# Peptides against a protein of PDB entry 9IZ0: the designs that were tried, part 323

Target 1, 345 residues: chain A of PDB entry 9IZ0
Amino acid sequence: ITCLGSNGHTYKQLVKGGNDDLRQDAVMEQVFEQVNGFLRSYRKTSQRNLSMRTYKVIPLALKTGVIEWVQDTIPLGEYLDSAHKVYHPKEWSLSTCRKLIAEKQMEDLETRLKVYDLVCRHYRPVFRHFFLESYADPVQWFTTQTNYARSTAVASVLGHVLGLGDRHGQNILIDKTSGEVIHIDLGIAFEQGKKLPVPECVPFRLTRDVVDGMGITGVEGVFRRCMEFTLETLRREEDSLLSVLEVLRYDPLFSWLISPLRRMKKQKMQLENFNQPESGNITTDASRDPKIQRNNVSGESEAERAILKVRQKLSSTLSVEASVGELIRIAQDPSYLALMFCGWS

## One batch from the design tools (peptide; made by RFdiffusion4, then SolubleMPNN)

Design b2_p29_4_s2 (from b2_p29_4, 17 letters changed)
Fold by OpenDDE base, seed 3:
Structure b2_p29_4_s2 (fold): chain B 345 residues (1-345), chain A 29 residues (1-29)
Amino acid sequence: as target 1 above (345 residues)
Amino acid sequence: PKIPSAQELLEEAKKKEEEEERKRKEELE
């Protein structure tokens, strides 16, 4: 729909209905606006215009709301699938790669690393071509690639600190005008993604294609420096950030537990990506999966644990440079990427 | 279990790719 605002501007809006918990997305976008306030307050981050790209989410009722339509965007995964077919038409399909990873999912780490390496050799990075195709002017090319590296750095630090999970090519948008990343579908925060059947083992998405988009310097340039400045800002604003999260502890709109419906949707999506036959016992009764430790942990105890983990991630025990260096290392480690449903792209 | 060779994995992957390409051609005809 198109709505006329009280300011006389027209906004395109997507009305979502059904099983999507838009309340969690709305709350996380409010946290990002507060963090963007911190990033504007510090010279090192403000001079670089560092921000998390946000979108407006208005929850109207249980599982219904209006989302601002992010214009001029493409899902990262959609671009990568299309570009890979153009630039590497003799390499394996994304489907073939997914099937191989899935078929070996229950094998040992050594076998999974061999499969991951084989997939990587038959599915090469292409994301640098987004900038080369979209921006014929060298200054615009450099500016948009810099904006991409900056926005990815901010999103990576926030993704780690806030424990944003479920970060795949379909929930990362690329702005075609600025080159910035936009993270959508924020219904898995505070490390709730580690409780999924395929746990998220990386602090943020830093796959080969995510790095290829940064250009020749990869992570060793704008990206690393912008992660350092972002983490330095968040460490300085630790008490302010924790105070924002404490308000969310008492917000009746925010669930510190993954909803049974969101869990089922994500489990189904993971199973489909792994080509696992629908065992006809996908009973809608989320009660019966015995392998999910239903820790009878109260939502309050999970909120407290989440806030404690944020505090631990903001600890000054290591330098900013050492902390960022370790995060980049872990996010690129084949031993973690080989465990993901799509760690090669 | 025997660790599969890279060659066995490559042959399985190629066979699946050829089958998917065949299905795509059959859907276009």
Scores: peptide ipSAE 0.012, ipTM 0.369, DockQ to the pose 0.020
Fold by OpenDDE base, seed 2:
Structure b2_p29_4_s2 (fold): chain B 345 residues (1-345), chain A 29 residues (1-29)
Amino acid sequence: as target 1 above (345 residues)
Amino acid sequence: PKIPSAQELLEEAKKKEEEEERKRKEELE
């Protein structure tokens, strides 16, 4: 939909409906604003303008609402599919890569690693071209690439700590003006991504294309340092962050569990991305909302478990550098990426 | 040698990245 703002400008608004619980997005955006407050309070993060990019979510009902459309953005996955066809027209299609990974989904890790490596050799990273082609001025190029690395670092730490799932290329927007990442569709949090049909095994998305966008230094430049500063800030504000999450424990509208409907929708979308689109009318028989009796008792126990996991992830048992080093290692590990739906880009 | 300006270093870095990509493209031809 298009809305007229009080400033006389027209804004596109994304209306989500059906199985997408936009209250989850609204609550997570509020958590991000609190975290952005913490990042502004510490010199190491404030001097770098580290923040999670946020957007306005207006929940209209339990499962419906309006999201502020972020102007001048592109989904990472849309850019990568387009750019890969341009820069590597002789390589495998994204559909071919997906099909090969799916055909081997039930095989052992060794077989899946061999297929992942084969896919990686026939589908090379291209995300650096986003910055190279979009910015003629070297200062803008460097600034936007730096903003990308910074915003990706914040999103990676925060995404790990909060256990954000469903971080596929369509749920990560790139701001074409700033180079910053914008994470959307926040309805899979607190490690509920591990309950997906294809379990999420990485702490955040750090695929080859995500790294390629960081430029020549890859993860060892701005990205690693900004992850360290972000994690240092979150560790210092642990009690404040946990207090924000405890408020959500008592929010009867917040869901600590993935909706079975959302899980099934993701399963269908994963399967449909492997089958050619037969033009079969997806009769979204959206009619029978199964009365998910939110057993309140199960929600409270999962909230407590989620908060405990956040606390564990903020533990000072390891240095910030060691913790970030391990997170970066795991996020790039082929043994985890080979298990993902799209771990190669 | 004059220390390159930050802008010259960025142009060189961009050029090097474009050249590495061109080589990778040529290796597939």
Scores: peptide ipSAE 0.000, ipTM 0.256, DockQ to the pose 0.010
Fold by OpenDDE base, seed 5:
Structure b2_p29_4_s2 (fold): chain B 345 residues (1-345), chain A 29 residues (1-29)
Amino acid sequence: as target 1 above (345 residues)
Amino acid sequence: PKIPSAQELLEEAKKKEEEEERKRKEELE
C-alpha cells in the first residue's frame, strides 16, 4: 500500500497479513537498533559507519502489521534470477537447479556434494554485475561495493549471534542507492532455522553470489575486517546485549519457538517447488500431521537456552580473527551449502 | 543406493532443462 505521511511524503508500505508473525520482526528490529548504538559507540565500527539497516515494523495484531517498505530496494533473489538470465542465458534455470537439489535431498552427503558442484558449474555467480550496472561513476561503484561488503559483514555477525534463519534471497534486500543489505522477515531467530524441514546449517548466508558482490577481493579485505570489528564490538557489549535479550524472556507475546504455522507454510512452499503442475487431484491428505513432538519445553527454557547460545557465540575463547575465520569457512563450506535449499547462489 | 556419476546427473539435469524450456515455449504460444 502507499501511505501519505504527516510530512506530505508518500511512503510505500508492505502489509503482511495472515500467518506472518510481525511481532518477532518488530522485536528483532529493536535489538538491531540497540546493536547499532553499540556500533556507533566504538571507534573501529563508527569510523566505518557500520550498522545493521533497520526498517519500521508496526504490528497491528499477533500476525498482522505494516512494514515500512524501504524505497529503492530489490530482493537479492529477484536481482540474481534476472541477472543470471541476462549474463548466463546458456546455463541452467533456477528451477532446474532447485529441482535437481531437491530430488537428491534424501541422498547421502557424497551424492549431494556432487549435485551441488554440478549445479555450481551450471549456475555461475552474477551479483558483481549489480554494481557494474548501477554505478557508472568509479567512485560511486567503489563506495557502494564497500557499503555492501560492510553491511553484509554486520548482518553476518548479527545473523550468526542472534541465530537468524530463513536468510534466502527474497528476505535480503539490496538498497540500490547505498549498496547496503536490508534483512527482512526476522520470524526465524535463535537457531529455530535448524527446526525447518530443510535445516539451516550455515551461520549466515555467504553463498557464491553474496561473495561475488564483494568484488575482486571476495571475503578477504573489507568484509572480513568489518566482521572482526563487529564481533569485537559485540563481545565488548555482551552484558548489554544479553540484558536486551533478557527483557524479551519475560515478554509473553514473544515466541522463542518457530510457530507451527510458519513451519507448515515453509514446508508447503518447499513442496510447491517440488510439485510439477500435474493437474492431478492428488489430495495430498495434509493429515500426515508430522507429529510435532510438542517438546513441552516451556517458552522460558527455550529463552534461557537461546540466551546461553548467544553468550557462547560471544565467548572470547578464540580470538576475533580466529572466530571470524571459522565462521567464514563454515558459511562457504560445500558440505553445508549442499544441504541447503539454495546454497549455490 | 548407488551414487550416481556426475555424467548421469548432468544428463538427467539437461533432460529436465529441455522439458522445462519446451513447456515454457508451449505456455507462451
Scores: peptide ipSAE 0.015, ipTM 0.377, DockQ to the pose 0.021
Fold by OpenDDE base, seed 1:
Structure b2_p29_4_s2 (fold): chain B 345 residues (1-345), chain A 29 residues (1-29)
Amino acid sequence: as target 1 above (345 residues)
Amino acid sequence: PKIPSAQELLEEAKKKEEEEERKRKEELE
């Protein structure tokens, strides 16, 4: 849908229909706008124009809404799949890599590490080419690559602190004009990604292609320093951030837990991406749903645990530098990336 | 392998920072 704004500009709007909890996205975008206020108020972050890129979400109902379509963007995963075919046409396809990781998903860590290394050798990073192709002018190239590293740093800190899950290449958009990242589908927050069929075990997405886009310095320099300044700002504004999250504790429509329906939808999407031939009789013997003991953990007790985890992640027990250093280490650790659905790219 | 809790990662990071700070002190003495 195209809407005319009050400023006379036409905006393309995506109407999402179905079982998508667009209210979760709208709430998380409000949290990001508050955090952008903190980043604008602090000298070290303001001088670098550090922000989480936001988009307008208007929930029309619990399961339907209008999202502002971010113009001039591409999904990271769509660019990477296309670029890998161009720059490495003799390497393995994305489907071959996914299949091999899936076939070994139930194996031991040693076997999964060997498979991850094998996939990495046959699917090399290409994301540096995004900046080289799109920006022939050296000043534009440097500016957009810097904006990418900055925006990725902010999103990485916020993604860790708020426990954002499902950060795959289709849920991360690249702005083709600025080089900034835009995170979408925010309905897996507060570490609920650990409850997925393939549990998330990294604090944020820092795969080889995400690093390749940072240029020759990789994570060192702009990215690391911008993570440090962002974390320093969030630690300074801890009480303000926690106060914003406490308002959500009393929102009866905010889900602190992943819905069983969303979990099943993500499970199906994971299985469909494996190109397993439909061996017909998956009898959904719904009978052996393991009694997820509905520990009647009141939604309030889940909110309290989520807020406590945010507070723990903002703890000043470690220096900002040590905390960021450890987060970067864990996010790049092959022992974690080998366990992910798509940890190689 | 158990995915370490945020608390286990913080304790491991704290031990590592204390060990690096100890090494830095031992290199300065």
Scores: peptide ipSAE 0.000, ipTM 0.298, DockQ to the pose 0.016

Design b2_p29_4_s3 (from b2_p29_4, 21 letters changed)
Fold by OpenDDE base, seed 3:
Structure b2_p29_4_s3 (fold): chain B 345 residues (1-345), chain A 29 residues (1-29)
Amino acid sequence: as target 1 above (345 residues)
Amino acid sequence: PEIPSLKELIKKAEEEKKKKEELEKLEKE
């Protein structure tokens, strides 16, 4: 739908209905607005205009709402698939790469690393071309690439601290005007992605294409420094951030658990993407699979555990530089990337 | 029912905390 705002501007809005909990997305966007307040109050982050890019989510009910459509954006995965076909037409298709990774999913780590390396040699990074194509002016090119590295750094720290899962190329939008990243579909937070059949092993997405977009310095330039300043701000504002999360602990409308329906939808999407033959007995009878240990972990116990994990991630036991260095190392480690559905791009 | 904003929930929690601290002061006087 298109709505006319009270300011006289027209906004394109997506009415989302069905089984997706829009309250989760709306709450996470409100948490990001509070974090953006902390980033504006701290000199080192404010001077760099560091922010998590947000979008408006208006929940009408638990499962229905209106999402503001983010104008002038493209999904990262859509750009990368298109650009790879243009710049590397003799390399393997994305479908061939996915198939080879899926066929070896049950093999040992050594075999999976060999297949990941083989896929990487036949599917090279292209994301630097986004900036080269879109921005003919050198100042605009440098500015947008800098904005990309800054926004990716903020999103990476917040993704780690808040345990944002399911950060694949379709859930990351690129703003074509600013070069900033926009994270969408925030329904997996507080490490709930680790409970999926294919668990999330990395703290945030830092694949070869995500790094290629940062330019010649890769992670060692603007990105690392902006991660450090963001983490320093969050450590300084730990009590304020935890107080915000404690309010959510007592919100009866906030789900600290992944919904069974969302878990099944993500599981189905993972299985479809792995070209596993539909064993036709997806009996929608959520009642009978006894190996889903419903750990009857109360929603309250999961909320407490989630807040404790946030506190642990904000610990000053390691320096900001050491903590960021370790996060960057883990996010780029082939031993984790080889276990992902799409760790090569 | 309008779903309260996180800002409204924080403000309400701060107001409740302040009322509790004021009550605890009055109980000590």
Scores: peptide ipSAE 0.008, ipTM 0.343, DockQ to the pose 0.014
Fold by OpenDDE base, seed 1:
Structure b2_p29_4_s3 (fold): chain B 345 residues (1-345), chain A 29 residues (1-29)
Amino acid sequence: as target 1 above (345 residues)
Amino acid sequence: PEIPSLKELIKKAEEEKKKKEELEKLEKE
């Protein structure tokens, strides 16, 4: 849908319907706007124009809404798949890499590390080419790559602190004008990604292609420093951030838990990316779902645990530099990336 | 009852925080 704004500009609107909990996206976007307030108030972050890129979400109902479509964007995964075919036409396809990782998903860590290394050798990073292709002027190239590293740093810290999950290449958009990252589909938050069929083990997405986009310095320099300044700002504003999250305890429509339907939808999407022939008789013997003890942990007790985890992630027990150093290490550790659905790109 | 907007609830939480900080200042004087 195209809507005319009150400012006379036409905005492309995406109407999402079905099982997409757009209310969670709308709530998380409001949390990001508050965090952007903190980033604007602190000198070290304000001087660098650090922000989480936001988009407009208007929930029309619990599972339906209008999203303002960010113009001039591309999904990171769409760019990477296309660029990899151009720059490395003799390497493995994304489907081959996915298949090999899936076939070994139930194997031990040693076997999974060997398969991950093998995939990495046959699927090399290409994301540096995004900046080289799009920005022929050296000043524009440098500015855009710097904006990418800055926005990725903010999103990485905030994504870790809020426990954002499902950070795959289709849920991360790249702004072709600014080089900034835009995170979408925010319905897996507060570490609910650990409850997915393939548990998320990294604090944020820092795969080889995400790093390749930072240029020759990789994670060192702009990215690391902007993570440090962002975490320093969030630690300073801890009580303000926690007060914002405490409000969500009183929203009866905010889900602190991944819905069984969303879990099943993500499981199906993971399985559909495996060209396993439909062996027809998936008897949905719904009877032997192990009694997931519906620990009727009140939504309040889940909210309290989520807020406690946010507080723990903002703890000043380690320096900002030590905390960021450990987060970067874990996010790049092959022992975690080999366990991910798509940790190689 | 109209469910308060997150913006109204945030504003209320910020006002309560500010009141608490003012009270804690007054208790230290």
Scores: peptide ipSAE 0.009, ipTM 0.374, DockQ to the pose 0.013
Fold by OpenDDE base, seed 2:
Structure b2_p29_4_s3 (fold): chain B 345 residues (1-345), chain A 29 residues (1-29)
Amino acid sequence: as target 1 above (345 residues)
Amino acid sequence: PEIPSLKELIKKAEEEKKKKEELEKLEKE
């Protein structure tokens, strides 16, 4: 929909309806604004203008609302599919790669690694071309690529700490003006992505295309250093962050668990991306709203477990450099990426 | 020359592919 703003400008609004809990997005955006406060207060992060990009979420009901549409954005996955067809027209299609990974999803890790490597050889990274095409001026190119690496670093640390899931290429927007990443659809948090039909086993999205966008230095440049400064800030502000999360513990409207309906919707979307539309009318009568007995006791115990996991991720047992090094290693490990729905791009 | 948008490049590549497939079909007839 289009809305007229008080300034006389027309804004595009994304209306999410159905099973998408926009209250989760709104609450997570509030957590990101608090974290952005910490990043502004700390010299090492403030000097680099490190922030999580946020968007305005207006929840209208428990499962409906309006998201302020971030103008001049493109989904990462939309760009990558398009760019891959242009730059590598002789390579495999995204559908072929998806099919091969799916056909082997029940096989052992060794077989899945072989298929992942085969897919990687026939579907090469292209995301560097986003910056090369979009910015004719070398200064703008360097600035936007730097902004991309910085915003990706903040989102990676914060996404790991908060256990953000469902970080597929359609849930990551690229700002065409700044090169910054915008994470959307925040309703899978606190490691609930591990409960998906394809369990998430990476701390954040650091696929080959995500790295290709960082330019010649890859992860070893601006990205690693900005991850380190972000993690250092979050460790410093641990008590402040935990206090924000404790407020959410007592919010009866916040869901610490993935809903069964949301899990089923994600499962269906994963399966539909593998099946060509054979016209089989499986009318699964979605009519029985399972009475989600909100056992309040189960929600509090899950909130406590989530807060404990955040504290564990902020532990100073390892140096910032060692912790970031291990996170980058795990996020790029083929043994984890081969298990993902789309770990090759 | 303005670097064509990625959308324009894709559209052009799809049009060229379609023309090639049409030519290959006409050469077999």
Scores: peptide ipSAE 0.000, ipTM 0.231, DockQ to the pose 0.014
Fold by OpenDDE base, seed 5:
Structure b2_p29_4_s3 (fold): chain B 345 residues (1-345), chain A 29 residues (1-29)
Amino acid sequence: as target 1 above (345 residues)
Amino acid sequence: PEIPSLKELIKKAEEEKKKKEELEKLEKE
């Protein structure tokens, strides 16, 4: 929809309806604004203008609201699909790669690694071209690539700490003006991505194309250093961050759990992308509710468990450099990426 | 496969880093 603001300007707004929990998105954006406060207060992060890019979410009703349309953005996945066809026209299609990974989803890790490697050889990174195409001036090119690496570093640390899931290429927007990343659709947080039919195994998205966008230094330049400064800030502000999350613990309308409907929607989207539309009326008899064993572990609320995991991720047991080094390693590990729905791009 | 705890992954990375530092010392002798 287009809304007229009180200032007389027209704003494009995305109205989300149906089963999408926009209240959870709005609450996560509020958490990001608090974190942005911490990043502005700390010299090492403020001097680099480190922030999580946010968008306005106005919840109108339970599971209904308006999202501010982020102007001059493109979904990462939309750019990558288009650019891959241009720069690598002889390589495999994204659909071919997806099909091969899915056909081996139930196989052992060794088989999945072989298929992942094969897909990687036939689908090469292209995201560096975004910066080369969009910015003819070398200073703008360098600045925007730096902003991309910085914003990706902040989003990676914060995404790990808050356990953000569903970080696919359609849920990551690129700002065409600044080069910054904007994460959308925040309804999978606090490691609820591990409860998806394809469990998320990486702390954040650091696929080959995400790295290719960082330029020649990859992760070893601006990205690593900005992850370190971001984690240092979050460790310093641990009590403040935990206090923000405790407020959410007492919000009776905040869902610490992935909704069964959202899980089922994601499951369908994962399956429908693999089945060609054979016109068969599969009456899916809804009767086989897979008994996900509720492991009756300790009577701690899912909120308490989530807060404890955040505290554990902010632990100073390791140096910032060691913690960031391990997060980068795991996020790039083929043994985890081969298990993902789209770990190659 | 169960995703190893972050603590187990850290321990493994520290062990691999120690092995690498030991190898780099042996290459300098």
Scores: peptide ipSAE 0.000, ipTM 0.270, DockQ to the pose 0.015

